# Designs tried in a protein design run: peptides against a protein of PDB entry 3MAZ. Part 5

Target 1, 99 residues: chain A of PDB entry 3MAZ
Amino acid sequence: VLNPMPACFYTVSRKEATEMLQKNPSLGNMILRPGSDSRNYSITIRQEIDIPRIKHYKVMSVGQNYTIELEKPVTLPNLFSVIDYFVKETRGNLRPFIC
Target 2, 99 residues: chain A of PDB entry 3MAZ as posed
Amino acid sequence: VLNPMPACFYTVSRKEATEMLQKNPSLGNMILRPGSDSRNYSITIRQEIDIPRIKHYKVMSVGQNYTIELEKPVTLPNLFSVIDYFVKETRGNLRPFIA

## One batch from the design tools (peptide; aimed at target 1 S42 K55 E69 N93)

Design b1_p11_1_s4 (made by RFdiffusion4, then SolubleMPNN; from b1_p11_1, 5 letters changed)
Fold by OpenDDE base, seed 4:
Structure b1_p11_1_s4 (fold): chain B 99 residues (1-99), chain A 11 residues (1-11)
Amino acid sequence: as target 1 above (99 residues)
Amino acid sequence: MKVAAPDGVPL
């Protein structure tokens, strides 16, 4: 049914994603989930640097690409690249949630 | 040292 998606994609709500990350931090700390419509997505992360922090990001479809809604927006060719961006930017501290 | 995620626009 679905085209290939990143392994950390789950059809869950914001609340559910938060709960997943809190309950099983050893499985990863980043989830990709559906946005407000079928073309857009959201990312939920849980980083423990000083204290645990939950953050959410918009990932918007723009033509054939995706734009992460950051203070300085980043446009990437696919959702796998979006996940890769978060991994690389945090030097591996963010890891896709795999259950 | 742990690197924080990029600054995003709140949902």
Scores: peptide ipSAE 0.550, ipTM 0.891, DockQ to the pose 0.764
OpenDDE base, seeds 1, 2, 3, 5: peptide ipSAE 0.549, 0.545, 0.541, 0.540; ipTM 0.891, 0.891, 0.890, 0.891

Design b1_p11_2 (made by RFdiffusion4)
Pose (drawn by RFdiffusion4):
Structure b1_p11_2 (pose): chain A 99 residues (1-99), chain P 11 residues (1-11)
Amino acid sequence: as target 2 above (99 residues)
Amino acid sequence: NEVEMPDGEDE
């Protein structure tokens, strides 16, 4: 079976992820990347609801699950599920960045 | 309608 990283996962820095989203909005507005200084992950998004805004979110590895660090944290079993949550919670506003 | 992602812990 194939069990790769999500399609919007790139081994890029916070800055690189920000630049990728600005340069190619047509390709999506969400990137999953390695968490700086941890084995965890970060999600960088560029939303244009009111004005363009870059936001970063922590996704922590906890046991065999991942916890999205929100006001009310959400725990899911894998990274595909985390991407699904971001898309669902934003009602489809967030789309994975497919380079 | 679409919505903005809620705030969380920044990196």

Design b1_p11_2_s1 (made by RFdiffusion4, then SolubleMPNN; from b1_p11_2, 6 letters changed)
Fold by OpenDDE base, seed 5:
Structure b1_p11_2_s1 (fold): chain B 99 residues (1-99), chain A 11 residues (1-11)
Amino acid sequence: as target 1 above (99 residues)
Amino acid sequence: SMVAAPDGLEE
């Protein structure tokens, strides 16, 4: 059984994701997208704390789980949990981009 | 205060 993807998942490039977030910041500031390799993903964010900052995180498929490539890696059971992690860690500052 | 996303290895 294939579960649905998070609402902020889009089949877009790194550049397109950046443009989406810049164009419509009111719709959210976090996008999940395909990674460079099959079954891997990337998270693109745009935070405006002091100045606008764009970051692209690697989300690696490891077995049946996913690991966010952080200084201290975090492994989670699914992509929904990956999104939740970013939301919770930033106390809601990061929000999934809903177009 | 707003919290910055964690530090990580970028794509």
Scores: peptide ipSAE 0.568, ipTM 0.918, DockQ to the pose 0.857
OpenDDE base, seeds 1, 2, 3, 4: peptide ipSAE 0.561, 0.562, 0.563, 0.563; ipTM 0.918, 0.915, 0.917, 0.917

Design b1_p11_2_s2 (made by RFdiffusion4, then SolubleMPNN; from b1_p11_2, 6 letters changed)
Fold by OpenDDE base, seed 2:
Structure b1_p11_2_s2 (fold): chain B 99 residues (1-99), chain A 11 residues (1-11)
Amino acid sequence: as target 1 above (99 residues)
Amino acid sequence: ALVAAPDGLEE
């Protein structure tokens, strides 16, 4: 089956995403969700390195690519690559939330 | 290196 969106994409709000991650941490700790703008997205993560920490990242649509709004911005060709970046950058610490 | 930019924080 062709999936147009990453498996960790959910049409949820910032608050709902946070609740999902807190409620079922064993299912993953990263969610992709709609951003405040129509063609933009947000990534919500819950890392438990020392203590649980919730963080949100803005993923902006730029042309046909996506830019993760980091201190040092990263531009990628699609949302699957965005998810891959978060997983690889954290060496597996972040895992897509699969409900 | 996943430090969100000040203006990159999702609101």
Scores: peptide ipSAE 0.265, ipTM 0.789, DockQ to the pose 0.251
OpenDDE base, seeds 1, 3, 4, 5: peptide ipSAE 0.202, 0.264, 0.260, 0.262; ipTM 0.767, 0.789, 0.786, 0.786

Design b1_p11_2_s3 (made by RFdiffusion4, then SolubleMPNN; from b1_p11_2, 6 letters changed)
Fold by OpenDDE base, seed 3:
Structure b1_p11_2_s3 (fold): chain B 99 residues (1-99), chain A 11 residues (1-11)
Amino acid sequence: as target 1 above (99 residues)
Amino acid sequence: MKVAAPDGLEE
């Protein structure tokens, strides 16, 4: 069976995503959710380095790829790669939220 | 060592 979306994708709002991460931090700290536009997405994370910090990233669909709106934008071929990028860049500190 | 997520533009 083909799963077209990452396991940490949930059809939730910005607020709901924040609440999910705060309520069950042991399940992961990164959620992919729908953006305001049908073809765009958002990433919500909750990192506890010094103190808990919530951040929201914009993931734009551009042609056949996706661009993460960073200070220096990063373009990747699919949403699985977007999740992988965050995991690798933080050396595993960010993990997809799985419930 | 804990690595922070990259700096980005908030949606």
Scores: peptide ipSAE 0.598, ipTM 0.923, DockQ to the pose 0.816
OpenDDE base, seeds 1, 2, 4, 5: peptide ipSAE 0.592, 0.595, 0.593, 0.592; ipTM 0.923, 0.922, 0.924, 0.923

Design b1_p11_2_s4 (made by RFdiffusion4, then SolubleMPNN; from b1_p11_2, 6 letters changed)
Fold by OpenDDE base, seed 3:
Structure b1_p11_2_s4 (fold): chain B 99 residues (1-99), chain A 11 residues (1-11)
Amino acid sequence: as target 1 above (99 residues)
Amino acid sequence: MLVAAPDGLEE
């Protein structure tokens, strides 16, 4: 079966994503969701380093690539690479939400 | 370290 989108992609709002992560933290702490504009996305995470913290990141479609809107932007070739970046950058602290 | 840009947040 073709999987064109990352497993943690859900067609949910910012609010719904937050609720999903809070309700079932054992299933993961990172969700990819549709952005406000077409072809753009957003990442919602719930990290528990000191205390639970919800954060959001904008992922912009630029040509055939995607740019994560960080203080120092990171451009990657596809959404799978975007998810991989978040996992690797946090050394596994962030895990895709699988439900 | 993942610091979002000031305008990196969406609705």
Scores: peptide ipSAE 0.221, ipTM 0.777, DockQ to the pose 0.240
OpenDDE base, seeds 1, 2, 4, 5: peptide ipSAE 0.168, 0.214, 0.217, 0.219; ipTM 0.764, 0.777, 0.781, 0.771; seed 2 fails the geometry check

Design b1_p11_3 (made by RFdiffusion4)
Pose (drawn by RFdiffusion4):
Structure b1_p11_3 (pose): chain A 99 residues (1-99), chain P 11 residues (1-11)
Amino acid sequence: as target 2 above (99 residues)
Amino acid sequence: ETYETEPPEAL
């Protein structure tokens, strides 16, 4: 079976992820990346609801699961599920960045 | 690194 990282996962920095989203909005507005200074992960998003805004979220590895660090944290079993949550919670506003 | 805890905005 294939069990890769999500399609919007790139081994890029916070800065590089920000630049990728601004340069190619047509390709999506969400990137998953390695978490700086941890074995965890970060999500970087560029939303254009009111004005363009870059936001970053922490996705922590906890046991065999991942916890999205939100006001009310959400725990899911894998990273595909985390991407699904971000899409669902934003009602489809967020789309994975497919380079 | 700094992060947001407020959920992303929805449509």

Design b1_p11_3_s1 (made by RFdiffusion4, then SolubleMPNN; from b1_p11_3 with T2S)
Fold by OpenDDE base, seed 1:
Structure b1_p11_3_s1 (fold): chain B 99 residues (1-99), chain A 11 residues (1-11)
Amino acid sequence: as target 1 above (99 residues)
Amino acid sequence: ESYETEPPEAL
């Protein structure tokens, strides 16, 4: 049984995610995608605060939780919480890409 | 490939 994944999850590469965000910015600016290793993921965002910037974040599976690999790591219970973190941290600037 | 180490920016 496969548990539900966040709506912004797509089985795409870093390059494909970047192209999706650039092509349809009105659909959202955040994508969750498979990482290089099983059970790990990456988040790709496209923010236009000053100029358009594409950024990638590493989300590692740690035990039963997930850790966003930042200088000050953020550990959360599931992928939905990971998406929530990005939305809240940016005060709504980041929105899941929904197509 | 590289990844960010700082949290995403807010408006």
Scores: peptide ipSAE 0.741, ipTM 0.947, DockQ to the pose 0.828
OpenDDE base, seeds 2, 3, 4, 5: peptide ipSAE 0.736, 0.735, 0.733, 0.734; ipTM 0.947, 0.947, 0.946, 0.947

Design b1_p11_3_s2 (made by RFdiffusion4, then SolubleMPNN; from b1_p11_3 with T2E)
Fold by OpenDDE base, seed 2:
Structure b1_p11_3_s2 (fold): chain B 99 residues (1-99), chain A 11 residues (1-11)
Amino acid sequence: as target 1 above (99 residues)
Amino acid sequence: EEYETEPPEAL
């Protein structure tokens, strides 16, 4: 049984996620997508701070939790918390892409 | 493919 997924989750590739964010920036700037391996995910964002930049993050499924693969790893209990982390860490600059 | 190692930037 699969639990509900965050609203910004889309079964898209890295390339397609980038295109979605570039095409409709008003709909949000963060997408959660399938990773290269089962049970893993990736986050793609498009921030316009100094200039538009596309960045990707690896989210690994570890046991019953998820770890955002950063130099200083961030482990969270579910994917909703992962999205929350990105929103809060950027003080609202990142918003889930809602199509 | 490359991934970021630092947290996303804040305004």
Scores: peptide ipSAE 0.760, ipTM 0.952, DockQ to the pose 0.835
OpenDDE base, seeds 1, 3, 4, 5: peptide ipSAE 0.754, 0.758, 0.746, 0.753; ipTM 0.952, 0.952, 0.951, 0.951

Design b1_p11_3_s3 (made by RFdiffusion4, then SolubleMPNN; from b1_p11_3 with T2E L11N)
Fold by OpenDDE base, seed 2:
Structure b1_p11_3_s3 (fold): chain B 99 residues (1-99), chain A 11 residues (1-11)
Amino acid sequence: as target 1 above (99 residues)
Amino acid sequence: EEYETEPPEAN
């Protein structure tokens, strides 16, 4: 059984994700992409708070859940919840990149 | 490669 992926998921590299966000900021500023290891993912964002900044987050698959690797880890049940976390945490500042 | 350790900022 294959579960669907969030709309902002793209099979791209860190470099390409950065370029996508910089090229079309009006389409969103958050991308979910494959991590370096199987079953793991990375989130790349581009926020323009003070100045444009590109940041990357590690999302580790742990059992049936996913953990955003922060100093204070955030564990969620699925990738959709991971995207939701980023949207809510930034009060809407982050929006999934929809190409 | 480097990754962030703090939550993303809000406005």
Scores: peptide ipSAE 0.748, ipTM 0.952, DockQ to the pose 0.833
OpenDDE base, seeds 1, 3, 4, 5: peptide ipSAE 0.746, 0.745, 0.745, 0.746; ipTM 0.951, 0.951, 0.951, 0.951

Design b1_p11_4 (made by RFdiffusion4)
Pose (drawn by RFdiffusion4):
Structure b1_p11_4 (pose): chain A 99 residues (1-99), chain P 11 residues (1-11)
Amino acid sequence: as target 2 above (99 residues)
Amino acid sequence: DFVEMPDGTDE
């Protein structure tokens, strides 16, 4: 079976992720990347609801699950589920960045 | 309608 990283996962820095989203909005507005100084992960998003805004979120590895660090944290079993949550919670506003 | 992602722990 194939169990790769999510399609919007790129081994890029916070800066590189920000630049990728600005340069190619047509390709999506969400990138999953390695968490700086941890074995965890970060999500970087560019939303244009009111004005363009770059936001970063922490996704922590906890046991065999991942916890999205929100006001009310959400725990899911894998990274595909985390991407699904971001899409669902934003009502489809967030789309994975497919380079 | 679309909505913003809720704020969380920034990096």

Design b1_p11_4_s1 (made by RFdiffusion4, then SolubleMPNN; from b1_p11_4, 5 letters changed)
Fold by OpenDDE base, seed 3:
Structure b1_p11_4_s1 (fold): chain B 99 residues (1-99), chain A 11 residues (1-11)
Amino acid sequence: as target 1 above (99 residues)
Amino acid sequence: SLVDMPDGLEE
């Protein structure tokens, strides 16, 4: 039995996520998507600070937690916390893509 | 000012 997923979760590929963010930037700039492994995920973002930049992050399930694979990894208790981290870390610049 | 998300391992 699965718990509810964050609203910005979509069963899309890396390419599709990129296209979604590029096509409708007003709807948000962050997507959570399935990773290459069963219990792992990926975050795709599109930030427009100087120029539009697409980045992808690995979110690895470790035990009952999730680790964002940054240079200095961050471990959080659930996927909602992962989304919250991206929002807070960027002071609201990143917003979940809501279609 | 805007905060840029740092780089990490890509997937």
Scores: peptide ipSAE 0.461, ipTM 0.904, DockQ to the pose 0.826
OpenDDE base, seeds 1, 2, 4, 5: peptide ipSAE 0.438, 0.448, 0.446, 0.441; ipTM 0.896, 0.900, 0.900, 0.897

Design b1_p11_4_s2 (made by RFdiffusion4, then SolubleMPNN; from b1_p11_4, 6 letters changed)
Fold by OpenDDE base, seed 2:
Formats: sequence, structure tokens, C-alpha cells
Structure b1_p11_4_s2 (fold): chain B 99 residues (1-99), chain A 11 residues (1-11)
Amino acid sequence: as target 1 above (99 residues)
Amino acid sequence: ALVDAPDGLEE
């Protein structure tokens, strides 16, 4: 069966996502979750470069694409590409949370 | 590399 959503997608709140990442850091440090609006999403990450840092990024549905709300926005064709972008841009520092 | 979202753009 084809899964239309990335493996790190969970129907969790901002708080729940944070707790998941803090509780089981060995499972990954990036979660995709529903955003405040129905067709938007959020990426919650927990990086431990110097100290543990939690960040939340907006992934806005724009037409048939998605825009990651960064200082310099990035538009991608699908959510799988969004996850891929976060992994590649951090050279593997960010890894999808797989429960 | 990733750049943190500006203040107010974080959800």
C-alpha cells in the first residue's frame, strides 16, 4: 500500500512533537505535522549542535507546491521533497523521526 | 545550510 505522506508525518500537536523528539532522540530529530490551517504543515526539529534547540518551521501549501518558511523561502513540489530538503541541507544532521 | 525562520515565522 502506497503511503502518500512521509514516514515522519504524525498527526500531533506542536507540544507533542517536541516531547516525542525529546523523549526518543535516537529515533530521529525531525517531525512533519499538521499546521494551523488544514492544507498547511509544520516541521519540528531538535538539533543538538551546541545545546538542544527546538525549532518549528511553516510549510505552506501554495498552489500544487509547498513553501518552507525560511529567511530565504524554498518552494518544493511535494512533502517528500520537503523532508529531503531538510535532510540534505543539514548534511544528515536532521533525520526523519521514525517511531 | 538551513537558516532559522525569522522571528514571527516560526509555527
Scores: peptide ipSAE 0.125, ipTM 0.761, DockQ to the pose 0.317
OpenDDE base, seeds 1, 3, 4, 5: peptide ipSAE 0.100, 0.105, 0.119, 0.087; ipTM 0.759, 0.770, 0.755, 0.709

Design b1_p11_4_s3 (made by RFdiffusion4, then SolubleMPNN; from b1_p11_4, 6 letters changed)
Fold by OpenDDE base, seed 3:
Structure b1_p11_4_s3 (fold): chain B 99 residues (1-99), chain A 11 residues (1-11)
Amino acid sequence: as target 1 above (99 residues)
Amino acid sequence: PLVAAPDGLEE
């Protein structure tokens, strides 16, 4: 069973996600999107600490969990937790893009 | 923190 997806999930490409974040930064700076594989996802963020910077992270489906491909991988139980991790890790700097 | 793995960049 596929539960509801996080509000910041959009069926968009890397390029489209980047453009969305650049066009309406006030709506948030983090998007969850489909990865190259049907069971994978990607996170695109746009932080403006010094200058605008776009980064993409791979989120891999591992069993019933998800692993964020970081230098030190983080495994979480669902996509909502993945979004939560990015928000908490950045102390609120990252906010889900809500269109 | 939030340092992607070498192959972490996803299309």
Scores: peptide ipSAE 0.247, ipTM 0.790, DockQ to the pose 0.236
OpenDDE base, seeds 1, 2, 4, 5: peptide ipSAE 0.190, 0.241, 0.239, 0.243; ipTM 0.777, 0.789, 0.784, 0.786; seed 2 fails the geometry check

Design b1_p11_4_s4 (made by RFdiffusion4, then SolubleMPNN; from b1_p11_4, 6 letters changed)
Fold by OpenDDE base, seed 4:
Structure b1_p11_4_s4 (fold): chain B 99 residues (1-99), chain A 11 residues (1-11)
Amino acid sequence: as target 1 above (99 residues)
Amino acid sequence: SLVAAPDGLEE
């Protein structure tokens, strides 16, 4: 059966997500997790461009689409596209955490 | 670039 959620989706808290990324950086540096309420989500990343940096992004459910809460919002049709956007925008620097 | 909105830090 096709999983409707990206492989890097985990039902974890902000703190747990941070710990996961710090513990096994070789497995990826980006996870998708449940938002605080309703059908919203959050993306937690750990980039090491200069120094390790943990950042979080809100992914808001808008109708049947999803909007990444960036300075310049980006709306995409599904969560797979959201993950793809982060990978593409960073030219591969961000990779989904696969545990 | 990937800059979160001012109030973009969630849960």
Scores: peptide ipSAE 0.248, ipTM 0.789, DockQ to the pose 0.244
OpenDDE base, seeds 1, 2, 3, 5: peptide ipSAE 0.195, 0.178, 0.247, 0.246; ipTM 0.773, 0.765, 0.787, 0.784

Design b1_p11_5 (made by RFdiffusion4)
Pose (drawn by RFdiffusion4):
Structure b1_p11_5 (pose): chain A 99 residues (1-99), chain P 11 residues (1-11)
Amino acid sequence: as target 2 above (99 residues)
Amino acid sequence: EEIEMPDGEDE
């Protein structure tokens, strides 16, 4: 079976992820990347609801699950599920960045 | 309608 990282996962820095989203909005507005100074992950998004805004979210590895660090944290079993949550919670506003 | 992602713990 294939069990790769999500399609929007790139081994890029916070800055590189920000630049990728600005340069190619047509390709999506969400990137999953390695968490700086941890084995965890970060999600960088560029939303244009009111004005363009770059936001970053922590996704923590906890046991065999991942916890999205929100006001009310959400725990899911894998990273594909985390991407699904971001898409669902934003009602489809967020789309994975497919380079 | 689409909505903005809620705020969380920044990196």

Design b1_p11_5_s1 (made by RFdiffusion4, then SolubleMPNN; from b1_p11_5, 6 letters changed)
Fold by OpenDDE base, seed 5:
Structure b1_p11_5_s1 (fold): chain B 99 residues (1-99), chain A 11 residues (1-11)
Amino acid sequence: as target 1 above (99 residues)
Amino acid sequence: MKVAMPDGLEE
């Protein structure tokens, strides 16, 4: 039985994710998408700290956990926790894109 | 102030 994916998960490419975030910033600024490898994911964000900036993070599947490839990697138990981490780390600035 | 995510390995 598969667990549901986070609401901000979309089977889109890096380019498509960027376009989605740019087109409808009011819907959120963070998208979880398939990574280059089958079991890995990527998170695309669009933060407007000073100016709009797009960034893409690698979320690597490691065993039964997921590691966010930050300067100081963070390992979490599931993708929901990954999304939560991004939200909390930015004190709510990042919000999942809900189409 | 707004908090930016730190840099990381991009994909």
Scores: peptide ipSAE 0.608, ipTM 0.932, DockQ to the pose 0.839
OpenDDE base, seeds 1, 2, 3, 4: peptide ipSAE 0.602, 0.605, 0.589, 0.514; ipTM 0.931, 0.932, 0.929, 0.915; seed 2 fails the geometry check

Design b1_p11_5_s2 (made by RFdiffusion4, then SolubleMPNN; from b1_p11_5, 7 letters changed)
Fold by OpenDDE base, seed 5:
Structure b1_p11_5_s2 (fold): chain B 99 residues (1-99), chain A 11 residues (1-11)
Amino acid sequence: as target 1 above (99 residues)
Amino acid sequence: MMVAAPDGLEE
């Protein structure tokens, strides 16, 4: 029995995630990846508002929840909610990268 | 209007 990860989760590095998003923007613009520490994650996005911009967010495991390290941190119950947060906050501009 | 992702601490 396994707890599934979000579809946009890939075991890739910061650099690899950036390259994935740049190579195939039609597949989405948001990747969840392992963080620098065990049980932590990172979100890499590529948004084209004015020009393409790559950003990386820290998603920290805190107890049974996850905190997105924003100017105003947001704590959510699971990684699916983390992905949902980014989608909703950008009104669908951010979409999970599905390959 | 396209909404930019929130500001945060970079990994």
Scores: peptide ipSAE 0.545, ipTM 0.914, DockQ to the pose 0.840
OpenDDE base, seeds 1, 2, 3, 4: peptide ipSAE 0.539, 0.539, 0.540, 0.536; ipTM 0.913, 0.912, 0.912, 0.913

Design b1_p11_5_s3 (made by RFdiffusion4, then SolubleMPNN; from b1_p11_5, 7 letters changed)
Fold by OpenDDE base, seed 5:
Structure b1_p11_5_s3 (fold): chain B 99 residues (1-99), chain A 11 residues (1-11)
Amino acid sequence: as target 1 above (99 residues)
Amino acid sequence: SMVAAPDGLEE
């Protein structure tokens, strides 16, 4: 059984994701997208704390789980949990981009 | 205060 993807998942490039977030910041500031390799993903964010900052995180498929490539890696059971992690860690500052 | 996303290895 294939579960649905998070609402902020889009089949877009790194550049397109950046443009989406810049164009419509009111719709959210976090996008999940395909990674460079099959079954891997990337998270693109745009935070405006002091100045606008764009970051692209690697989300690696490891077995049946996913690991966010952080200084201290975090492994989670699914992509929904990956999104939740970013939301919770930033106390809601990061929000999934809903177009 | 707003919290910055964690530090990580970028794509």
Scores: peptide ipSAE 0.568, ipTM 0.918, DockQ to the pose 0.856
OpenDDE base, seeds 1, 2, 3, 4: peptide ipSAE 0.561, 0.562, 0.563, 0.563; ipTM 0.918, 0.915, 0.917, 0.917

Design b1_p11_5_s4 (made by RFdiffusion4, then SolubleMPNN; from b1_p11_5, 6 letters changed)
Fold by OpenDDE base, seed 3:
Structure b1_p11_5_s4 (fold): chain B 99 residues (1-99), chain A 11 residues (1-11)
Amino acid sequence: as target 1 above (99 residues)
Amino acid sequence: SMVAMPDGLEE
């Protein structure tokens, strides 16, 4: 069976995503969620490097690709690649939230 | 050491 969305995708709000990550940090620290616009998404992360920090990233659907709105934007071909990017850039510190 | 994600536009 084909799964068209990453396993860490949940139809939750910004607030709910934050609560999920705070409540069960052992399950992962990264959630993909729908954005305010129908074809856009958001990534919510919780990193505990010095202290716990919650951050939200805007992921824009642009044509057939997706752009992570960093200071230097990164464009990737699909949402699986977006998740992979977050994992690789943090050398495995970020892990998809799986419940 | 652990690597933090850089800042970006939030939603």
Scores: peptide ipSAE 0.588, ipTM 0.928, DockQ to the pose 0.841
OpenDDE base, seeds 1, 2, 4, 5: peptide ipSAE 0.576, 0.583, 0.583, 0.586; ipTM 0.924, 0.927, 0.926, 0.927

Design b1_p11_6 (made by RFdiffusion4)
Pose (drawn by RFdiffusion4):
Structure b1_p11_6 (pose): chain A 99 residues (1-99), chain P 11 residues (1-11)
Amino acid sequence: as target 2 above (99 residues)
Amino acid sequence: ESYEREAPEPL
């Protein structure tokens, strides 16, 4: 079976992820990347609801699961599930960045 | 690294 990282996962820095989203909005507005100074992960998004805004979220590895650090944290079993949550919670506003 | 705890904006 294939079990790769999500399609929007790139081994890029916070800055590189920000630049990728600005340069190619047509390709999506969400990137998953390695968490700086941890084995965890970060999500970087560029939303254009009111004005363009770059936001970063922390996805922590906890046991065999991942916890999205929100006001009310959400725990899911894998990273595809985390991407699904971000898409669902934002009602389809967020789309994975497919380079 | 700094992060947001507020959920992203929905449609």

Design b1_p11_6_s1 (made by RFdiffusion4, then SolubleMPNN; from b1_p11_6, 3 letters changed)
Fold by OpenDDE base, seed 4:
Formats: C-alpha cells, sequence, structure tokens
Structure b1_p11_6_s1 (fold): chain B 99 residues (1-99), chain A 11 residues (1-11)
C-alpha cells in the first residue's frame, strides 16, 4: 500500500518527464518520478534562468527518511518535504507540475 | 545517467 504522494508525482521515465515539462511549462517546472531502484525517486526540473535547462536529482530512500543526493546531502522526513525544499531553495522559482 | 550535485539555482 502506497501512502499519499505529492501532486507532482508521475509514474514516468526521465525522457517522458522532460517532454512533459517542455510541452506545458505553464503547468509547473518540477516533476517527481520513480527512480531506477525500488523505493528511490528522481526529481526532474526545467529552469529558465539564462536559458532553459533540464536537470535531474536523485532522491534516495534511507530508512524512514529521504536524502537528496547532493555534494552536501539534504535529508528530509518525507517526499512532501523534498518538494518543499526545491521550492524554498529556489525562492519560488520551482513549482510542482500540476496536470 | 547523470544527476546534479549542486542545489538548484534561485533566480
Amino acid sequence: as target 1 above (99 residues)
Amino acid sequence: EEYETEPPEPL
């Protein structure tokens, strides 16, 4: 049984996520998707700061928490907090893709 | 596949 997931979660591949973000940028620029490994996830974003850039982040399930795999790892209690991190870190520039 | 190692940029 799966607990509630963030609204921007979609069971899509890296390629498909990229296409979704490029096709409808007005709906948001961040997608949470299944990772290659069980219980892990990936975040795909499309930021238009200087030019449009697609970036991917690895979110590892560690015990009851989740760790965003950055040089300086960020560990959070749930996936909702992971989404919140991306929104806050970018001061609102990143917004969950809502379809 | 490649993943970012730095936090996402703010505007």
Scores: peptide ipSAE 0.756, ipTM 0.954, DockQ to the pose 0.821
OpenDDE base, seeds 1, 2, 3, 5: peptide ipSAE 0.754, 0.756, 0.754, 0.755; ipTM 0.954, 0.954, 0.954, 0.954

Design b1_p11_6_s2 (made by RFdiffusion4, then SolubleMPNN; from b1_p11_6 with S2E A7P)
Fold by OpenDDE base, seed 5:
Structure b1_p11_6_s2 (fold): chain B 99 residues (1-99), chain A 11 residues (1-11)
Amino acid sequence: as target 1 above (99 residues)
Amino acid sequence: EEYEREPPEPL
């Protein structure tokens, strides 16, 4: 049983997430999905700044927190904060995919 | 599989 998850969480593969974002861009451009390891996650985004680009981010469980695996790691207390980070970092360009 | 190392870009 999973605790409440962000609305943009879907139990989909990288490929499936990409397809979802490409097919229905009006529904949002960010998906949270399971990582290769059960307790980790990935973020898939589709930004259309210049041209459409699909990008993936690794979100690792670290203790009770989550770390976005960037060159300069960003550690946050929960997955909702992770989503918030992506929204804020992009000044609202990224929006959770709501199906 | 590969992942980004830089933060996502703003508009």
Scores: peptide ipSAE 0.771, ipTM 0.956, DockQ to the pose 0.823
OpenDDE base, seeds 1, 2, 3, 4: peptide ipSAE 0.771, 0.771, 0.769, 0.770; ipTM 0.957, 0.957, 0.957, 0.956

